Peptides against a protein of PDB entry 1MQS. Designs and how they scored, part 40

Target 1, 223 residues: chain A of PDB entry 1MQS
Amino acid sequence: ILKMLFLNKDLNNNDNITTITDDIFNQQEIIWKVLILDIKSTATISSVLRVNDLLKAGITVHSLIKQDRSPLPDVPAIYFVSPTKENIDIIVNDLKSDKYSEFYINFTSSLPRNLLEDLAQQVSITGKSDKIKQVYDQYLDFIVTEPELFSLEISNAYLTLNDPKTTEEEITGLCANIADGLFNTVLTINSIPIIRAAKGGPAEIIAEKLGTKLRDFVINTNS

## One batch from the design tools (peptide; aimed at target 1 L119 I132 Q134)

Design b2_p22_4_s3 (made by RFdiffusion4, then SolubleMPNN; from b2_p22_4, 8 letters changed)
Fold by OpenDDE base, seed 1:
Structure b2_p22_4_s3 (fold): chain B 223 residues (1-223), chain A 22 residues (1-22)
Amino acid sequence: as target 1 above (223 residues)
Amino acid sequence: MTYIEKIGLKTNEEFKELLKKL
């Protein structure tokens, strides 16, 4: 998150910015920016950062993407939003209207190829592609409630997994979603975990799916 | 470079490549 707020620039040699310290903010020139969020990303940001942290990162104003926002044509904008068609359309509309000087687009999770292509097409049509400085997948679709506790904010997960009326397909789908969320979390933490799960239940399924994703990722990254 | 940074860069590069083709 902090790296995103600093336009994904290499923050000085501390690769492990796990703690918001005053030192982090002193190392970079403060560029004043607008932060555009959606409901989900607002929860994510709020779980990790304080308002003062945003200010220290150069965020002058933060707003919801669906909110009517005043044009600030001389101010760069950071978008941190869900990878949806709706958000893409809004960003493109903001681009068309010259709402901000520069656009740093960050998605909370992986942007599907079709949406990436749609974004590129729409941006190209505007003739203002030069204003799009970055398009990043941040994989920040979880809530941090405590230093050692996070939530994927999947409603009724426990109920769904334990309801005898739940179909195998529903369980499998939910387990896949959980594994995806965990995978994103692991990538964010930048540490390969030791996975521990109870045997004979959904936890094992999730662990296997996550393990596979991590192995595939490691193999692909090392190749 | 973190894993997330690598992926982020990939997406960014893919986006740029798409723009070049349009």
Scores: peptide ipSAE 0.465, ipTM 0.888, DockQ to the pose 0.720
OpenDDE base, seeds 2, 3, 4, 5: peptide ipSAE 0.443, 0.455, 0.442, 0.456; ipTM 0.876, 0.874, 0.879, 0.886

Design b2_p22_4_s4 (made by RFdiffusion4, then SolubleMPNN; from b2_p22_4, 12 letters changed)
Fold by OpenDDE base, seed 5:
Structure b2_p22_4_s4 (fold): chain B 223 residues (1-223), chain A 22 residues (1-22)
Amino acid sequence: as target 1 above (223 residues)
Amino acid sequence: MTLIEKIGLETNKEFFELLKKL
């Protein structure tokens, strides 16, 4: 989350920016930005950051994507929203209207290929593609405490996921079970992990399922 | 660079490659 608020730039040598310390503020010129959220991402951010933390990250204004927002044509915007067609259409409309100077788009989970293509097509049609600076899939950046090594003790999981005779349904079912196990483990640690998964395989499926479960949990606990 | 960052960069790359083809 913090890295996203700093436009996904390599913040100097401290790889573990888990907390906005006063030291981060002293080293970088604060770029003032607008943060655009949806209901789901608002719950996520509110669970880990305070209003003062947002201000320290250069977020002057935060608003819901579906709310009427005043144009700030000289101010860059960070979008952190769910990967939906509706949100894509709103972002493109904001681009068309020159609502902000630059667009840093972050999705809360993996953006499906069809929606990525739709976004690219719509942006191309606007003739304002130069304003799009970033398009990132954020796995829900949950606070990583160094996880202790744990096992879900699922027998033959590796064989099942790598056997060419395994059906898609069996893989999907196993991925769901793994995600459930991971979710339960996360709840015991009392911290929300950063989900890291390789693309194009079962790991991505598991990450998506786990991310959804964690989001739903955060929403339900804050409500 | 974390794995998540790598994934994000891949999506970013794919997006701009798509834009170049349009």
Scores: peptide ipSAE 0.459, ipTM 0.871, DockQ to the pose 0.461
OpenDDE base, seeds 1, 2, 3, 4: peptide ipSAE 0.448, 0.437, 0.450, 0.437; ipTM 0.880, 0.875, 0.878, 0.877; seeds 1, 3, 4 fail the geometry check

Design b2_p22_5 (made by RFdiffusion4)
Pose (drawn by RFdiffusion4):
Structure b2_p22_5 (pose): chain A 223 residues (1-223), chain P 22 residues (1-22)
Amino acid sequence: as target 1 above (223 residues)
Amino acid sequence: SISEHISEENTEKFEEFKELTE
């Protein structure tokens, strides 16, 4: 999360520290930025970061994508928002409106090609595609409550999974989401683990789903 | 590394975004 608030800095280069000392923060000399969150993404940040931490990272203001936000045409913007048609539209609207000097679009989970092309087509007919400095799938779609407790924030799962009423489609879709939440966690750990799961029920479906996802990930790296 | 790979994916995806907007 912090690396993102630094424009995904330090990326594509060296350094292995973990929570930047102030003397180094003065090495790059950082400038204030607007931080745009949405309902879901605010729940992710406010769980691990205090307001003081945000300022210390160069975040002047933070507001939801849906609020009426007064312009700051000369101030950078970092969007950390859900990969939704609704949000993408607003980014396009803010991009046109010239609400901010720059855009650093950061997606909470992962943006589908479906929507990447959408955002791209809309932005193409603007003379301002040049203001979007970066677009990143951050893979932080979970909440870390205590130091090692995390949640996918998918309430009422035992019911949805065992309710006879529930479709054989709603179930597959739910497992697919849980498979993603895990995938989002696993990528954060930066370790491709061995999947072990109890057979017979949802845990297996999710295991085999996550297995396939992690399998492709390992492939679409080297070959 | 995994982090570097994710970074490459993001970079390539952004380059593709720029290509689409061109």

Design b2_p22_5_s1 (made by RFdiffusion4, then SolubleMPNN; from b2_p22_5, 12 letters changed)
Fold by OpenDDE base, seed 2:
Structure b2_p22_5_s1 (fold): chain B 223 residues (1-223), chain A 22 residues (1-22)
Amino acid sequence: as target 1 above (223 residues)
Amino acid sequence: SIEEALNKKNEENYNYFKELTK
């Protein structure tokens, strides 16, 4: 989310949100932007970020995509909305009306190929494709509440992983199973996670396996 | 990394989008 708010700039993901926003605020000139959301993405943003975080990210105004919005032709806009035909049409209309200076479009989940082509076709007709600076999938279409603990219901995983008698093969196999479960969970919640794992243990193995699975999935989805 | 893969995907999609808008 923060990366999106900073126009896909590389951020130090090892820091908390406050530290990241403070560091960027202090190191770089703030680019003021408008953030356009829908109901779903509003819930997502609100669950993760505070108003002060948005301000520190340079978000001067945020509004709903379906609301009447005043034109700000000198201000770049970040769209973070669901990948729907309706939202695409609204974005195109905003483009036609020169509502903003630049358009950074981010979808909460994967934009289907047909909708991408539709967007492109409509934008082409406007002759203003140069204003579209980004068309990205963010895979953040969920509400983040309190951190949830969930179980894959793999029996005795902790004991097995911490038993010194457990073989490397057994550990590898179990880690693979855990990674598969996590992968399925990620797909179910339709969100790409930031993976954090302790170094030097089974958690790292799981994280690596999960990362590989997710990477392969992303690559295969683009093919 | 997954982040790199996602970035690559997004870049490819954007490039495809740009080609379609020409």
Scores: peptide ipSAE 0.469, ipTM 0.912, DockQ to the pose 0.488
OpenDDE base, seeds 1, 3, 4, 5: peptide ipSAE 0.459, 0.461, 0.458, 0.460; ipTM 0.913, 0.913, 0.911, 0.913

Design b2_p22_5_s2 (made by RFdiffusion4, then SolubleMPNN; from b2_p22_5, 10 letters changed)
Fold by OpenDDE base, seed 2:
Structure b2_p22_5_s2 (fold): chain B 223 residues (1-223), chain A 22 residues (1-22)
Amino acid sequence: as target 1 above (223 residues)
Amino acid sequence: SIEEALNKLNEKKFQEFKELTK
């Protein structure tokens, strides 16, 4: 998250959040930015950072993407939002209206190819593609409750997976979402886990999906 | 590292995005 707030530049992560923010605050010129969030990403950020941390990272204002926001055409904006068509459309509208000087777009999870193409197509029509400085998949779609404890915050996941009335399609979809969340966690922690799951149930499906994602990631990054 | 790999992957993705905007 801090890396994102500093425009995804390399940061010294050997210290705690306070030390990192203080060091950066003292060593680098502060670039004042606007932070645009949605409900989900707000919860994520709030679980890890304090308002003072945002300020130290150069965030002068933070707002929800669906809220009416005042134009700040001379201020760069960081978007940290869910990878949805709705959010893409809002970002493009903000671009069209010259709401900010620069756009650093960060998604809470991976933006799929179809949405990437949609975003690119819409941006191309505006003629303002030069204002988009980043399109970054952050893989931060979880809540940190404690330093080593997190939650995917998927409503009633356990109940849904164990409800005999749940359809196979619903189970598959939910398992995919859980696997995505776990994948995000792995990338964030910077550690490849040993995956262990009970056989014959949703846990196995999740484990297989996660394993595939990790393998694909390794292959793609080594190419 | 995972971080380096992630950065590389995202850089590639952004390049693809830029190409798609042309």
Scores: peptide ipSAE 0.535, ipTM 0.933, DockQ to the pose 0.688
OpenDDE base, seeds 1, 3, 4, 5: peptide ipSAE 0.529, 0.529, 0.527, 0.527; ipTM 0.931, 0.929, 0.931, 0.931

Design b2_p22_5_s3 (made by RFdiffusion4, then SolubleMPNN; from b2_p22_5, 12 letters changed)
Fold by OpenDDE base, seed 2:
Structure b2_p22_5_s3 (fold): chain B 223 residues (1-223), chain A 22 residues (1-22)
Amino acid sequence: as target 1 above (223 residues)
Amino acid sequence: SIEEALNKKNEENYQYFKELTK
């Protein structure tokens, strides 16, 4: 989310949101932007960021995509909305009307190929494709406001992983099973997670395996 | 990393989009 708000700049994700926003705010000239949301993405943003975080990210105003919005032709806009035909049409209309200077389009989940082509076709007709700076999928359909614990219903996982008699092969196999479960969970909740794991243990192995699975999935979905 | 893969995907999609808008 923060990366999106900073126009896909590389950020140090090892720090908390406040530290990241403070550091960026202090180190770089702030680019003021408009944030365009829908109901779903509003919930997502609100679950992670505070109003002050948005301000520190350079969001001068934020509005719903379906609301009447005043033109700000000298201000770049970040769209973070659901991948729907309706939202695409609104974005194109905003483009036609020169509502903003630049358009950074981010979808909460994967934009289907047919909709991407539709967007491109409509944008091509406007002759203003140069104003479209991004068309990205963020995969942030689901964000929980508070940390939740999930169980994969794998019996004796903790005991097995912490038993010194457990073989490397057994650990690897169990970690693979856990990673598979987590992968399926990620797909189910329709959100790509930030993976955090303790270093030097089974959790790291699981994290690596999960990361690989997710990477492979992303690559395969593009083909 | 997954982030790199996603970034690559997004970049490819964007490039595809740009080609379609020409």
Scores: peptide ipSAE 0.484, ipTM 0.916, DockQ to the pose 0.488
OpenDDE base, seeds 1, 3, 4, 5: peptide ipSAE 0.473, 0.475, 0.467, 0.473; ipTM 0.915, 0.916, 0.911, 0.915; seeds 1, 4 fail the geometry check

Design b2_p22_5_s4 (made by RFdiffusion4, then SolubleMPNN; from b2_p22_5, 12 letters changed)
Fold by OpenDDE base, seed 5:
Structure b2_p22_5_s4 (fold): chain B 223 residues (1-223), chain A 22 residues (1-22)
Amino acid sequence: as target 1 above (223 residues)
Amino acid sequence: SIEDALNKKNEEKYKYFKELTS
């Protein structure tokens, strides 16, 4: 998160947030920028950072992507939003209107290739692609409640998985979403977990999906 | 490291994006 807020500068992750922000504040000139969030990413940011942390990171203002926002054409913007077509369209509209000077786009999870291509196509039409300085996946699609406790914030997951009226397709879809969220969490933590799950239920399905994702990732990154 | 891999992927993603918008 801090790396994102500092426009992808390398930070010493061995220090706590306060130490990092204090060091940067004291040693470097702060670049002021706007932070654009959605509902989900707002919760994520709020769970990890204090208001003072945002300020020390140079965030002068933060707003929801769907809210009306005043143009700040001389200020760079950091988007940290869900990878959806809706958000892409809004970003493109903001680009068209020259709402900000530069656009650092960060997605809470992986933006699929089709949406990336859609974004690129729309941006190309505007002729303002030079303003797009970043298109990154941050894999922060979770809420941190405690240092070693997190939530994916999937609505009524327990109820859905235990409702006898829930279809197999719905269960499969939900399990896939959970696995994706866990995968993103693992990547963020920068460690490979030992996966434990009860057999014969959704947990096993999730564990298998997650294991596959992790294995595929490791293979691809080590090749 | 995972972090390095992620950084590489993001760099590649951005590169691809830039190619598409050129």
Scores: peptide ipSAE 0.543, ipTM 0.932, DockQ to the pose 0.713
OpenDDE base, seeds 1, 2, 3, 4: peptide ipSAE 0.538, 0.552, 0.534, 0.538; ipTM 0.929, 0.930, 0.929, 0.928; seed 2 fails the geometry check

Design b2_p22_6 (made by RFdiffusion4)
Pose (drawn by RFdiffusion4):
Structure b2_p22_6 (pose): chain A 223 residues (1-223), chain P 22 residues (1-22)
Amino acid sequence: as target 1 above (223 residues)
Amino acid sequence: SEIEEKLTEENEEKTEFIQNSS
């Protein structure tokens, strides 16, 4: 999360510290930025970061994508928002409106090609595609409550999974989401683990789903 | 990390695609 608030800095290069000392923060000399969150993404940040931490990272203000936000045409903007048609539209609207000097679009989970092309087509007919400095799938779609306790924030799962009423489609879709939440965690750990799961029920479906996802990820790296 | 490098390349491709859409 912090690396993102630094415009995904230090990326594409060297350094293995973990929570930047101030003397180094003065090495790059950092400038204030607007931070745009949405309902879901605010719940992710406010769980691990205090307001003081945000300022210390160069974040002047933070507001939801849906609020009426007063313009700051000369101030950078970092969007950390859900990969939704609704949000993408507003980014396009803010981009046109010239609400901010720059855009650093950061997606909470992962943006589908379906929506990447959408955002891209809309932005193309603006004379301002040049202001979007970066677009990143961050893979931080979970909440870390305690140091080693995390949640996918998918309430009422035992019910949805065992309710006879529930479709054989609603179940597949739910497992697919849980498979993503895990995938989002696994990528954060930066370790491709061995999947072990109890057979017979949802845990297996999710295991095999996550297995396939992690399998492709390992492939679409080297070959 | 190799994982970070991969994700970086994928994100750069997204950025370049949007910027080159004009």

Design b2_p22_6_s1 (made by RFdiffusion4, then SolubleMPNN; from b2_p22_6, 10 letters changed)
Fold by OpenDDE base, seed 1:
Structure b2_p22_6_s1 (fold): chain B 223 residues (1-223), chain A 22 residues (1-22)
Amino acid sequence: as target 1 above (223 residues)
Amino acid sequence: SEIEKLLEKKNKEKTDFVKNSK
């Protein structure tokens, strides 16, 4: 997995994950990348890596492949997804739309020949095959873990956020508190979160604040 | 062909992976 996050460069496999990420982070310029996942690959990554490991590997943001994602045409993308027709079609659509600068495609298991042929055919039609830098089959053990459900127990949060009489300052303050709670939960669970938030509301504000807190934490702990 | 290019990339990567795992 770490090798994949560093664009399949040779890494010293004798060191633990933390040592590898620290050495690379300190010795080389970090290439910032987007990580595109699905449900299966999310579980796999969460079982092996910590939140800090992703950031040290240069992952700026990660998202689900089926989610609407903003274009980042100057940023390379790592896909780590199941070898399905649906995922292939989405990748090709992302390629057509110039959503990212480079495409590093990693499948969670072996891509069958029929799907490889389909991918090749679709890519050839786009004329953008040069943007596809890698196509790998990853052979990783899949660990299925049960998700945990929790609450931050903030009284009247929904009412406050949806009351038209609530001021922007009050909303911002509440969103900050929620983000703090989520941040603490992430650190406690020691797992990589996929953040999903509705656009145009308090949920988006919370998601942005949470992302910032995670980034700041990594910067401060390495300092 | 595009298929050959993808196959070449895939085969090269598999070979390198096997060599490094040993």
Scores: peptide ipSAE 0.046, ipTM 0.631, DockQ to the pose 0.037
OpenDDE base, seeds 2, 3, 4, 5: peptide ipSAE 0.037, 0.019, 0.033, 0.017; ipTM 0.627, 0.460, 0.612, 0.460

Design b2_p22_6_s2 (made by RFdiffusion4, then SolubleMPNN; from b2_p22_6, 7 letters changed)
Fold by OpenDDE base, seed 2:
Structure b2_p22_6_s2 (fold): chain B 223 residues (1-223), chain A 22 residues (1-22)
Amino acid sequence: as target 1 above (223 residues)
Amino acid sequence: SEIEKLLNKRNEEKTNFIKNSS
């Protein structure tokens, strides 16, 4: 998160958020930015950072992507939002309207290829691709409750998976979402876990999906 | 780390994809 707030620049390896922000504050000129969030990413940010941390990171204003926002054409913007068609369309509209000077687009999870192509096409039509500085997947689709403790915060996951009335399609969909969250966690913590799952249930499905995602990620990145 | 390298590569590719599509 902090890396994103500092425009994905390399940060000093300090364990303490306060130390990191202080070090950056002292070493580099602060670039003032606007932070644009959605409901989900707001929860993520709020779980990890305090308002003072945002200020130290150079965030002068933070707003929801769906809210009416005043144009700040001389100010760079950091988007940290879910990878949805709706958010893409809003970002493109903001680009068309010259709402900000620069666009640092960060998705909470991986942007699928079809949406990436859509974004590319729309940006191309605007003729303002030069304002797009970054399009990154941050893989922060989880909530930090305590240091080194996190939750995917998927609503009623346990209940849904254990409800006999839940359809196979619903279970499959939920397992996919859980696997996505775990995948994001692996990338975020920069550690590949040993996957352990009980056989014959949702846990096995999740484990298989997670393994596939990790393998595909490695293959696609190294190709 | 290897994961960081992979992530950075993917992000650079996505960024370039958007910028080069114009």
Scores: peptide ipSAE 0.345, ipTM 0.876, DockQ to the pose 0.672
OpenDDE base, seeds 1, 3, 4, 5: peptide ipSAE 0.343, 0.333, 0.336, 0.337; ipTM 0.875, 0.863, 0.873, 0.865; seeds 3, 5 fail the geometry check

Design b2_p22_6_s3 (made by RFdiffusion4, then SolubleMPNN; from b2_p22_6, 8 letters changed)
Fold by OpenDDE base, seed 3:
Structure b2_p22_6_s3 (fold): chain B 223 residues (1-223), chain A 22 residues (1-22)
Amino acid sequence: as target 1 above (223 residues)
Amino acid sequence: SIIDKKLNEINQEKTNFIKNSS
């Protein structure tokens, strides 16, 4: 998250948030930015950062993407939003209206190819692609509840998995979603976990799916 | 790390894709 707030520059990962923000504040000229969020990303940010952390990161104002926001044509904007068609359309509209000077677009999870192509097409039509500086997937589709505990915030996951009326298809779908979420967390943490799961249940299914995703990712990184 | 490198590559590719599609 901090990396994103500093325009995805490399940060010293050995330092805590306060040390990082203080060092940057002291060593570099602060770049004031606007942070645009949605409901989901707001929860993510709030779980990790304090208001003072945002300020130290150079966030002068933060707003919801669906809110009526005043133009700040001389201020760069950081978008941190869900990868949806709606959000893409709003970003493009903001681009058309010259709402900000620069656009640093960050998605909470991977932007699928179809939406990437849609974004590209719309941006192309505007003729203002030069204002787009970054399009990043942050893989922050989770909420940190404690330093070593996080939640994927999947509604009724426990109930669904334990309800005898739940179909196998529903279970499989949910397990896939959970595995995707866990995969995102692994990428965010930047550490390959040892996966442990109870045998004979949905946990095993999730573990297998996650393991496959991780293996595929590692294989593709070495190519 | 391998993860960082891959993520950087992906994000740079996406960025370039948008910028070069104009």
Scores: peptide ipSAE 0.367, ipTM 0.889, DockQ to the pose 0.706
OpenDDE base, seeds 1, 2, 4, 5: peptide ipSAE 0.357, 0.353, 0.362, 0.362; ipTM 0.885, 0.884, 0.887, 0.887

Design b2_p22_6_s4 (made by RFdiffusion4, then SolubleMPNN; from b2_p22_6, 9 letters changed)
Fold by OpenDDE base, seed 2:
Structure b2_p22_6_s4 (fold): chain B 223 residues (1-223), chain A 22 residues (1-22)
Amino acid sequence: as target 1 above (223 residues)
Amino acid sequence: SPIEKLLEKINNEKTNFIKNSS
């Protein structure tokens, strides 16, 4: 998260958040930026950072992507939002309207190829691709509630998984989403877990999916 | 780390994909 707020530059992450922000604030010129969030990313940010941390990172204003935002054409913007068609369209609209000077686009999870192509196509039409500085997957679709404890905050996940009316397709889709979130968490914390899951339920499905993702990742990274 | 390298690669590719599509 802090790395993103500093435009994905290399940071010495050996210290706590406060120390890092203080050190950067004192040692480097602060670039003032706007932070554009959605509801989910707001929760994620709020779980990890204090308002003072944002300020020290050079975030002068933060707003929701769906809110009406005043143009700040001389100010760079960091987007940290879910990888959705809706958010892409809003970002492109902001680009068209010269809402900000530069666009650092960060997605909370992996932007799929189809949406990446859509974004690329729309940006190309605007002729303003030079304003796009970054398009990054941050893999931060979780909320840190306690040290070494987190939540994916998938809406009504427990209810859906335990509702007898839920279809297999819905369960499969939800389990895939959960596995993706867990995978993203693994990437974020840079630690491969030992997976523990109860047998005979959604947890087993999720564990299997996660295991597959991890194995595939390890194979790809070690090649 | 391998994870960091992969993420860097992916993000660079995505960034370039957007910028070069114009």
Scores: peptide ipSAE 0.282, ipTM 0.849, DockQ to the pose 0.681
OpenDDE base, seeds 1, 3, 4, 5: peptide ipSAE 0.261, 0.244, 0.226, 0.278; ipTM 0.837, 0.828, 0.795, 0.847

Design b2_p22_7 (made by RFdiffusion4)
Pose (drawn by RFdiffusion4):
Structure b2_p22_7 (pose): chain A 223 residues (1-223), chain P 22 residues (1-22)
Amino acid sequence: as target 1 above (223 residues)
Amino acid sequence: SAEDKTEEFKELVEKYQEENEE
């Protein structure tokens, strides 16, 4: 999360520290930025970061994508928002409106090509595609409550999975999401683990789903 | 572990701009 608030700095290069000392902050000399969150993404940040931490990272203001936000045409913007048609539209609207000097679009989970092309087509007919400095799938779609306790914030799962009423489609879709939440966690750990799961029920489906996802990930790296 | 879509986004924008010009 912090690396993102630094425009995904230090990326594509060296350094292995973990929570930047102030003397180094003064090495790059950082400038204030607007931080745009949405309902879901605010729940992710406010769980691990205090307001003081945000300022210390160069974040002047933070507001939801849906609020009426007063313009700051000369101030950078970092969007950390869900990969939704609704949000993408607003980024396009803000981009046109010239609400901010720059855009650093950061997606909470992962943006589908479906919506990447959408955002891209809309932005193409603006004379301002140049202002979008970066677009990143961050893979932080979970909440870390205590130091080692996390949640996918998918309430009422035992019911949805065992309710006879539930479709054989709603179940597949739910497992697919849980498979993603885990995948989002696994990528954060930066370790491709061995999947072990109890057979017979949802845990297996999710295991085999996550297995396939992690399989492709390992492939679409080297070959 | 973040995935960068910037280059892909810029390539798509350029492709759409070329199509509109045509």

Design b2_p22_7_s1 (made by RFdiffusion4, then SolubleMPNN; from b2_p22_7, 9 letters changed)
Fold by OpenDDE base, seed 4:
Structure b2_p22_7_s1 (fold): chain B 223 residues (1-223), chain A 22 residues (1-22)
Amino acid sequence: as target 1 above (223 residues)
Amino acid sequence: SPKDLTEEFKKLVEEYKKKLEE
């Protein structure tokens, strides 16, 4: 994923994410980019990267592919999305409208041959193929889906929580809602989870709130 | 691991461009 954010340059994979980002941030000029995601890829990014990691990689703005996005014709864009006909059509439309200066396309899984051909055919008609700098696929093929992995509106939550314009009150409210959702899930499956969260961020707030709710519930149930 | 499709993609684009000119 970090390789993708740095336009698929060779990175030393033996180093910690923090070390890699720090080294690049300190040694190289940052190219500011837009990151375009879908629901699935947002979950992946949220699980692996911190806000600071994105910033250090030169990602100043990230958005959902289906979201209404403002044109940034002088800014390069990284797409990290599922290989679907819908996403391909949106990318081509973005290309036609000159929404970004350059297009770095990274599909989360294997791109079927028919979709590759469709993308190529549509791009050929636009006459703007020179703006597409990279096409990659199979980024998440190495990630094994855990059997009990689920998400609760994680895309919207991630975007809101990581938007610098979001107020502390809004963050607190959203964290409370997420904790409530997780709590209800726990009750539904009738299992007390081990809660793990990254330190120093919204995830920790959510974890704390959820932990409190669970403790209170257990105490009340045992009374 | 991620697979680079850029060259193959560019090739396909050129092929379709040729077809459009015919």
Scores: peptide ipSAE 0.656, ipTM 0.955, DockQ to the pose 0.338
OpenDDE base, seeds 1, 2, 3, 5: peptide ipSAE 0.652, 0.633, 0.631, 0.632; ipTM 0.954, 0.948, 0.947, 0.948; seed 3 fails the geometry check

